# Peptides against a protein of PDB entry 6IDX, part 26

Target 1, 380 residues: chain A of PDB entry 6IDX
Amino acid sequence: KELAKLSADVTFATEFINMDGIIVLTRLVESGTKLLSHYSEMLAFTLTAFLELMDHGIVSWDMVSITFIKQIAGYVSQPMVDVSILQRSLAILESMVLNSQSLYQKIAEEITVGQLISHLQVSNQEIQTYAIALINALFLKAPEDKRQDMANAFAQKHLRSIILNHVIRGNRPIKTEMAHQLYVLQVLTFNLLEERMMTKMDPNDQAQRDIIFELRRIAFDAESDPSNAPGSGTEKRKAMYTKDYKMLGFTNHINPAMDFTQTPPGMLALDNMLYLAKVHQDTYIRIVLENSSREDKHECPFGRSAIELTKMLCEILQVGELPNEGRNDYHPMFFTHDRAFEELFGICIQLLNKTWKEMRATAEDFNKVMQVVREQITRA

## One batch from the design tools (peptide; made by RFdiffusion4, then SolubleMPNN)

Design b1_p9_7_s1 (from b1_p9_7 with H4S R8K)
Fold by OpenDDE base, seed 4:
Structure b1_p9_7_s1 (fold): chain B 380 residues (1-380), chain A 9 residues (1-9)
Amino acid sequence: as target 1 above (380 residues)
Amino acid sequence: SYTSLRAKL
């Protein structure tokens, strides 16, 4: 207990570390010897002293043994652990993951996000905070392949639901530390969109062109069987598609694929358009047909608007930017749906279409409409 | 929020 308190002092920490004191603490954890009277209290103070000593940055985190890592991971994975031990074990694991890629690999083998979700179902907000912090650390330090797997996993969908129900909708005020970790998780989740945001459409990729054709089909011929191969059209059919792509509000009516070659937002805009067309088909058809029937030059160009809105949403959400330590502005709405970004897009595209009408905008007013919509979104 | 955004629709 006294050691744990003194370990916060840098002078004491330096002297204690120089005396190999930290090695003694690690060996106490590694021994796992439950035979001592007050073992849990002793262990909690040992872990506190260890963390405080390591936080001075004098000793590399790579000094820890695999046995130590397994013991700490064991305290997090066990269903009945003292809250004080659990809290410190989560903090130690977070620090190990953040400070060492070699320790990250070892920890990622010993602990799953699913195990950490159990620590979110408790009433203790500090435990919840450290559990989210460790999840965020694992997510941040994961290789791109594993990061995408973590996001697609049932664990991430379940994590979102558990956070919503047990943290955000909890009967307790959210502390600054928890708000920061929720912000970090939100940023890391939206950064998964970066790949698609930076992916250029290949105008020669038939599968990508078939998505644009599907957008046309859903808008203008929703009852037609997709079995009519899009490639076999006579020149009259190609001319018809050019008209349809104009009515869809693409900038390039001849080859709409060219509108998706700019990054950002690249293919992410096409993903949003396809999501809207498939999941909110009535809304999509209504927006497209309402603008396609206008002869008054007040048509809202849906395709162009969807691309620029996707880009604007990425800018507002800071997609591809690292979390800032000073920020705690999380949005509870993003924890309400699995496809939160696409649902945001679907609401914002309707807002854009409404704002365009209210402003009696023309194609020349496009940037002005986008500025008004940006202000409307950022104030919501 | 989604509700605040929808209220603008």
Scores: peptide ipSAE 0.128, ipTM 0.869, DockQ to the pose 0.022
Fold by OpenDDE base, seed 3:
Structure b1_p9_7_s1 (fold): chain B 380 residues (1-380), chain A 9 residues (1-9)
Amino acid sequence: as target 1 above (380 residues)
Amino acid sequence: SYTSLRAKL
């Protein structure tokens, strides 16, 4: 207890470290000797002293043994651990992951996100905070392959649902620390869109062109079976498709694939358009047909608008940016749906279409409409 | 929020 209190002092920490005191603390953890009547209290103070000593940055985190890591991971993975030990063990694991890539690799073998989700189901907000912080640290330090695996649809769905129900909709006010970790998790979750945002469409890829053709089919031929893929289109059919792509509001009416070669938002815009067309088909058809029937130059170009809106949403959500330590502005709505970004796009594209009509906009007003929509989104 | 955004529609 006294050691834990004194370890916050840098002068004491320096002297204690020089006396191999940190090695003694690590060995106490490594030994796992539950033989003492007050072992849990002693261990909680040992872990506190260890954290406070390591926070001075005098000793590298790489000094810790694999046995130490396994013991700390064991305190997080075991269901019947004292709350005080669990909290400190989560904090130690977070610090290990953040400060050492070699420790990240070892911890990622010992602990799963699924085990950490169990610590979100408790009423203790401090435990919940450190559990999310450790998840965030693991996501931040993961290689791309492991980051995608951690971000699998099942883990994301379960994690979001648990956070929504046990943290956001919990009976307790969200503290600043928790709000920051929710913000970090939100940023890291949206950064999974970066690959698609930076993927250029290949204008020569027929499979990608078939997606654009499917958008046309859904808008104009909704009653037509996709199995009736019209064979080698006569020149008249090519001219018809150019009109359809104009009515869809693509900038390149001849080859709409060219509109998706700009990154950002690249293929992510096409993903959003396809999601809208398949999941919210009536809304998609309505938006397209309302604008395709206008001859007054007040048509809202859906294709162009969808691309620029996707780009704007990526900018607002800071897709591809690292989380900032000073921020705590998370959006609870993103925890309510599996496809939260695409659902946001689907609402915002309707808002854009409404705003375009209200402003009586033309193609020259496009940037002004986008600016008004940006303000409307950021104030919502 | 989605509700705030939808209320603008």
Scores: peptide ipSAE 0.130, ipTM 0.865, DockQ to the pose 0.023
Fold by OpenDDE base, seed 1:
Structure b1_p9_7_s1 (fold): chain B 380 residues (1-380), chain A 9 residues (1-9)
Amino acid sequence: as target 1 above (380 residues)
Amino acid sequence: SYTSLRAKL
């Protein structure tokens, strides 16, 4: 107990570390000797002293043994662990993951997001905060392949639901620390869009071209079975498609694939358009047809608008940027849906179309409309 | 929020 208090002092910490004191603390954890009277209290203070000592940055986190890691992970995974031990164990694991890639690998083998979800289903916001912090650390330090797996896993959808129901919609005010961790999780979740945002369309890829054809089909031939797609069009069909791509509001009416070669937003814009067209078909058809039937210079170009809106949403959400310390501006709305970005796009594209109409905009006003829409989104 | 965005529609 006294050691835990003194360990916050850098002078004491330096001397204690020079005396191999930290090694003694690690060995106490490694021993796992539950037979001691007051073991839980002793262990809680040991873990506190260990954290405070390590926070000075004098000792590398890589000094910890596999046995130590397994003991700490065991305190997080075992039922009926003392709350004080659990809290410190979560904090230690977070610090290990953040400070050492080698420790991350070992911890990722011992701890699952599913185990951490159980610590979100409690009334203690501090435990919830440290559990999310550890999830965030694991997510941040995961290699890209595993990061996508973490995001796509049923565990992540479940995690979102649990956070929404037990944290965000909890009967308690969200503290600054929790708000920061929710912000971090939000940023890390949107950073998964970076790959698609930076993926250029290949105009020669038939599968990618077929998505653009599907957008056309849904807009203009909504009752047609995609299996009845007429084969490679005669020159008259190419001219017909050019008209349709103009009505869809693509910048390149001849080859709309060229509009998706700009990164950002690359293929992410096409993903959003396809999502809108398939999930919100009536909204998509309405937006396209309302503008395609206009012979006045007040048509809102859907294709161009969708691309620039996707880019703008990525900028607003800071896609590809690391979480900043001291920020806590999380949005509960992003925890309400699995496809939160695409749903945001679907609302914002309607807002853009409305704003375009209200402004009586022309193609020359495009940037002004986008600026007004940006202000509307950022204030929402 | 989605609600505040929708309220602008």
Scores: peptide ipSAE 0.124, ipTM 0.869, DockQ to the pose 0.023
Fold by OpenDDE base, seed 5:
Structure b1_p9_7_s1 (fold): chain B 380 residues (1-380), chain A 9 residues (1-9)
Amino acid sequence: as target 1 above (380 residues)
Amino acid sequence: SYTSLRAKL
């Protein structure tokens, strides 16, 4: 207890470390010797002293043995651990993951996100905070291949649902520390969109072109009996599709794939359009047909608007940026749905279409409409 | 929020 308190002092820490004191603490943890009266309390103070000593940055985290990692991971994985030990063990693992890529690899083998999710179901907000902090650390330090694995639809669905129900909708006010960890998790979750945001469409990829064709089909062929496709020659079909792509509001009516070669938002804009068209088909068809039937130059170009809106949403959400330590502004809405970004897009594209009408906008007003929509989104 | 965004629609 006294050691744990004194370990916060840098002068004491330096002397204690120079006396190999930290090695003694690590060996106490590694031994796992449960035979002492008040073992849990003594262990909690040992782990506190270890954290406080390591926080001075005098000793590299890479000094930690695999046996120590396994003991700490064991305290997190065991169902009947003292809250005080669990809290400190989560904090140690977080610090290990953040400070060493070699320790990240070892910890990622010993602990699953599923085990950490169990610590979110407790009433203790401090345990919940450290559990999210460790999830965030693991997510931040994961290589891209493992980020996708951590981002699997089941883990994300379960994690967000647990956070929503046990943290955000909990009977306790959210503390600043928890709000920060929820912000970090939100940022890291949106950073999963970065790959798609930076993926250029290949105008020669037939599979990608077929998605654009599917957008056309959903908008214009949904009521047409496929039997009445007039067998008229390939050129009339090309001219017909060029008209349809104009009505969809693409900038390049001949080859809409060219509109998705700009990054950001690249393929992410096409993903949003396809999601809207498939999941919110009535909304999609309404927006497209309402604008496609206009001859008054007040048509809202859906394709262009969807691309620029996707880019704007990425900018507002800071997709691809690292979380800032001073921020705690999380949005509970993003924990309510699996496809939170695409659902946000689906609301914002309707807002854009409404704002376009209210402004009586033309293609010349496009940037003004986008600016008004940006203000409307950022104030929401 | 989604509700505040929808209230602008």
Scores: peptide ipSAE 0.103, ipTM 0.863, DockQ to the pose 0.023

Design b1_p9_7_s2 (from b1_p9_7 with S1D H4S)
Fold by OpenDDE base, seed 4:
Parts: structure tokens; C-alpha cells; sequence
Structure b1_p9_7_s2 (fold): chain B 380 residues (1-380), chain A 9 residues (1-9)
């Protein structure tokens, strides 16, 4: 107990470290010997002292043994652990993951996000905070392939639901530390969109062109069975499609694929359009047909609007930016749906279409409409 | 939030 308290002092820490004091603490954890009276209390203070000593940055985190890591991971994976031990073990694992890529690899083998989700189902907000912090650390330090796997995993959908129900909708006020960790998780989750945001469409990729054709089909041929999509369009069909792509509000009516060659928002805009067209088909068809039937120059160009809105949403959500210290601005709405970004897009594109009508906008007013919509979104 | 955004629709 006194060691844990004194370990916060840098002078004491320096002397204690010089006396191999950290090695003694690590060996106490590694031994796992439950034979001592008050073992849990002793262990909790040992882990506190270890954290406080390591936080001085005098000793590299890489000094820890695999046995130590396994013991700490064991305290997190066990269903019945003392809250004080669990809290410190989560914090130690977080610090290990953040400070050492070699420790990240070892920890990622010993613990799963699923195990950490169990620590969110508790009433203790500190445990919840440290569990999210460790998830965030693992997510931040994961290679891109593993980050995408963490995102696609049932773990993230479940994590979202658990956070919504047990943290956000809990009967307790969200503390600053939890709000920060929720912000970090939100940023890291939206950063998964960066790849698609920076992916240029290849105008020669037939599969990507078929998505644009599917957008046309859903808008204008919604009653037609997809089985009859004749890939062999005669020149007359190309001319027909050019008209349809104009009605869809693409900038390049001849080759709409060219509208997706700019990054940002690249292919992410096409993903949003396809999501809207498939999941909210009636809304999509309504927006397209309302504007395609206008001959008054007040048509809202859906394709152009969807691209620029996707870009705007990425800018508002700071997609591709690392989480900043001291920010706590998480959005509870993003925990309500698995496809939260695409659902946001689907609401915002309707808002854009409404705002365009209300402003009696023309193509020349496009940037003004976008600015008004930006203000409407950022104030929501 | 989605509710406030939808209320503007």
C-alpha cells in the first residue's frame, strides 16, 4: 500500500527502479501464489505500484515477461476477479498495447474483444472505461487486416449494443473519461471508412460499373427482374443510359464512373448510394424520380449531391484523423445502428433534397445548399 | 442525433 502511494513520486520511483524494484513486483505477479493472507489486496497494491512506476517512462514495457502478460490477461479473462485487480489489469494491458507493438501481439493472442465486452455489462463505470480503453488500444495498434476483422466481428456489433444499453442508456451520468473513450472508439470506427474514401473507382472495372448500372435499374426499372439485365447494350442502350445517368444527377452522364475517381470520397460515395438504393429503396426512388421529372432547372442532382455529401460527412466526422486528447464529443446515435454512417447519409441526403427544394436552388446554388446542409448537420 | 435530423425532414 505505501509502495503503491510512493511509486507516484518520481524520485522514489527512480531509486526503487535502480534497486530492481520493478523486477521484484513482476516476480510477485508471475508467481501467482495465492497462499498469502490478503493476497487479493496485496496483488492490487502490487499492480498499482507497477503501473505508477512504469508511468514514469524510466523502464521499457518490453521488459515484462510472457508469464507476467499471461497472469495479467488471466485476471481479465477470469469471470470472478476482484474489481480492484481487474481495473489495474485492464490498465496494465492498455499501457502494454499502447507502448509496445511486441506486447500488443502477445496480448492479442491471450485476450479477445469478446472477453472485454463482459466487463462492459457491469455497473462499475471505471471498469467499463478501462475495458473500452483497452479495446481502443487494441483497435488502434492492430494492423489494418485485424482492425477490419475486429470491425466485422460480431464483437463490434455486440460491443455497440452493449455500450448503448449499459453505458449510454445507463442510469449514471457519463464521466469525462468514459466520454473520451467513446469518442476514441467512434473515431477509430469511422477511420475504417478511410480505405473506401481513398479508393478511386476504376472506370474500366466492370463490377464497379455494374453497381452504377444497378443504381439506374433500381431507380427506373424497379419492377424488372434483375435476371434480364442484358450486359450487351447496343449503342441505343448507351444513349438511353446517358439520359438516365443525367436524371440520376451524375456530373459525367456518359461515364458516371468518372465521378468516383476523385478521392475523397472515392468509392465510399458509391457504397452509400448503393446502401440507400437497397436498404431504403422507396426513399431512393422518390428522391431520384422527384428530381428526374423536373424540367424547371430546380432539379437536385442526386449523384453529385451524394458524392459531395459523403465527402462533407467524412470532413464533419474527421475520417482518417487520429483521436485527439481532451475531446469527449461522442455521438450516441452512432451506437444505435450497425451501418451508422450509411444511415446518417440516408437521413442527410433527404435533408439535402428538402433544403434544395426550400431554397428553390439551381445547379449554380449547389455550394450554397451544401453550406446550409453542413450547418444543419453540425447543429443536430 | 438521428431524431433531431429526422425532425428536420
Amino acid sequence: as target 1 above (380 residues)
Amino acid sequence: DYTSLRARL
Scores: peptide ipSAE 0.074, ipTM 0.855, DockQ to the pose 0.022
Fold by OpenDDE base, seed 5:
Structure b1_p9_7_s2 (fold): chain B 380 residues (1-380), chain A 9 residues (1-9)
Amino acid sequence: as target 1 above (380 residues)
Amino acid sequence: DYTSLRARL
């Protein structure tokens, strides 16, 4: 207890570390010796002293043994650990992940996000905060392959649902620290869109062209069985679709694939359009047909609008940016749906279409409509 | 939130 308190002092920490004191603390954890009647209290203070000593940055986190990591991970994976031990163990693992890629690799083998989700089901907001902080650290330090695995729809759905029900809709006010961790998690979740946002469409990729053709089919041939999609239509029939691509509001009516070669938002805009067309088909068809039947120059160009809106949403959500330590502005709405970004897009594209009508906009007003929509989104 | 955004629709 006294050591834990004194370890916050840099002068004491320096002297204690010079005496190999930190090695003694690590060995106490590594030994796992439950023989003492006050073992839990002693361990909690040992972990506190270890954290406070390591926070001075005098000793590299890489000094810790695999046995130490396994013991700390063991405290996080066990269902009936003392709250103080659990809290300090989560904080130690977070610090390890943040400070060392080598430790991240070892911790990612010992702990799953699924195990950390169990600590969100408790009424203790501090435990919940440290559990989310560790999840955030793991997401931040994960290589791209593992980050996508962590983002797996089941884990993400479960994590989202648990956070929504046990944290956000909990009976307690959200503290600043929790609000920050929820903000960080939100930013890191939207950063998974960065790859698609930076992926250029290949105008020569037939599979990507078939998605654009499917958007056309859903809008104009909705009664036509997809089996009758004329896959064998000669290039001359593709020229007939130039009118349809104009009605869809693409900038390049001849080759709409060219509109998706700009990054950002690249393929992410096409993903949003396809999601809208498949999941909210009636809304999609309504927006497209309402604008395609207009000859008054007040048509809202859906394709162009969808691309620029996707880009705008990426800018508002700071996709590809690191979380800011001073921010705590999380949005509960993003925890209500699995496809939160695409659902946001689906609402915002309707708002854009409405705003376009209310403004009696033409193609010349496009940027002005987008600014009004930006203000409406950012104030919501 | 989605409700606020939808209320503007």
Scores: peptide ipSAE 0.056, ipTM 0.846, DockQ to the pose 0.023
Fold by OpenDDE base, seed 1:
Structure b1_p9_7_s2 (fold): chain B 380 residues (1-380), chain A 9 residues (1-9)
Amino acid sequence: as target 1 above (380 residues)
Amino acid sequence: DYTSLRARL
């Protein structure tokens, strides 16, 4: 207890570290000897002292043994641990993951996100905060392959639902520390879009071209009996598709694939358009047909608008930027759906289409409409 | 939020 209090002082910490004091604390944890009266209280103070000593940055986190890591991970994975031990164990694991890639690898083998989700289903907001902090640390330090797997896993859908129901919709005010961890999780989740945002369309990839053709089919052929495909020659078909791509509002009516070669937003814009067309088909068809039937210069170019809106949303959400320690501005809406970005796009493209109509915009007003839409989104 | 965005639609 006294050691834990004194360990916050840098002068004491320096002298205690010089006396191999951290090694003594690590050995106490490694011994695992539950046979002592007051073991839980002693362990809680030992972990507190260890954390406070390590927070001075005098000793490398890489000094810890695999046995120490397994003991700390064991306190997080066991269902009946003292709340104080659990809290300190989560904080130690977070610090280990953040400060050492070698420790991250070892911890990621010993702890599952599923085990950490169990600590979100409690009434203690401090435990919930440290559990999310450790999830965020693991997510931040994960290699790109594992980060995408963590994102696609049942664990993340479940994590989102548990955070929404037990943290955000909880009967308690969200503290600043929890708000920061929710912000960090939001940023890390949107950073998974960076790959697609920076992926150029290959105009020679047939599968990617088939997506653009599917957008045309959904917009113009969905109500047409497949029997009425006009048997006109290959050149008339190419000229027909050029007209359809103009009505879709692509900048390159001849080769719409070229509109997706610019990064950002690259293929992410096409993903959003396809999601809208498949999941919100009536909304997609309405937006396209309302503008494609206009003989006036007030048509809203859907394809161009979808690309520029995707880029704008990436800029607003700071996709590809690291979380900032000073920020706590999380959006509860992003925890309500698995495809939160695509759902945001689907709302914002309707807002853009409405704003375009209200402004009586032409193609020359495009940037002005986008600025008004940006202001509307950022104030929402 | 989605509600405030939808309310502008």
Scores: peptide ipSAE 0.071, ipTM 0.857, DockQ to the pose 0.023
Fold by OpenDDE base, seed 3:
Structure b1_p9_7_s2 (fold): chain B 380 residues (1-380), chain A 9 residues (1-9)
Amino acid sequence: as target 1 above (380 residues)
Amino acid sequence: DYTSLRARL
């Protein structure tokens, strides 16, 4: 207990480390000797002292043994561990993952996100915070292949639902530390959009062109069977498609695929448009048809607006940026749906369309409308 | 919030 308190002092820490004191603490954990009276209390203070000593940055995290890692991971994976031991074990694992890629690899073999989700189902916000912090650390340090697997897994949907129900909608005020970890998780989740945001459309890829054609079909031929292969069109049909792409509000009416060659937002804009068209079909059709029938130059160009809105949302959400230690601004709405970004897009495109009408905007006012919409989104 | 955004629609 006194060691744990003194370990917060850098002068004491330096001298204790110089005496190999940290090695003694690690060996005490490694031994696992439960035979001592008050072992749990002693272990909790040992882990506290170990954390406080390591936080001085005097000793590399790479000094820890695989046996130590397995013991700490064992305290996190076992259901009947003292809360004080569990909290410190989560914090130790977080620090290990953040400070060493070698330790990340070893820890990722010993623990799963599924095991960490169980620690979110408790009423203790400190345990919940360190569990999310460790999930965030694992997500941040994962190789891109494993990061994508962690994101696509049933674990993410379950994790989102558990966080929403047990943390955000919990009976306790969210502390600053938890708010920061929720912010970090939000940033890391939106960074998964970066690949699509930076993917250019290939204007020569027929499969990608067929997605744009499907957007046209849903808007104008909603009763037509999709089995009518787009490829057999006479020159009259090609001229009709150019008119339809103009009515959809694409900048390039001849080849709308060219509008998706700019990154950001690249293919992510097309993903949002397709999601809106398939999941919110009535909303999509309404927006497109309301503007396609206007001859007064007050038509809101849906295609251009969807692209620029997707780019704006990526900028507002800082897609591709690392989380900042000073921030704690998380949005509970992003935990309410699995496709939270596309649902946000679907609301914001309606807001854009409304704002365009209210401003009586023309194509010349496009940037002014986008500025007003940005202000409306950032204040919501 | 989605509710605040929807209330502006």
Scores: peptide ipSAE 0.053, ipTM 0.840, DockQ to the pose 0.023

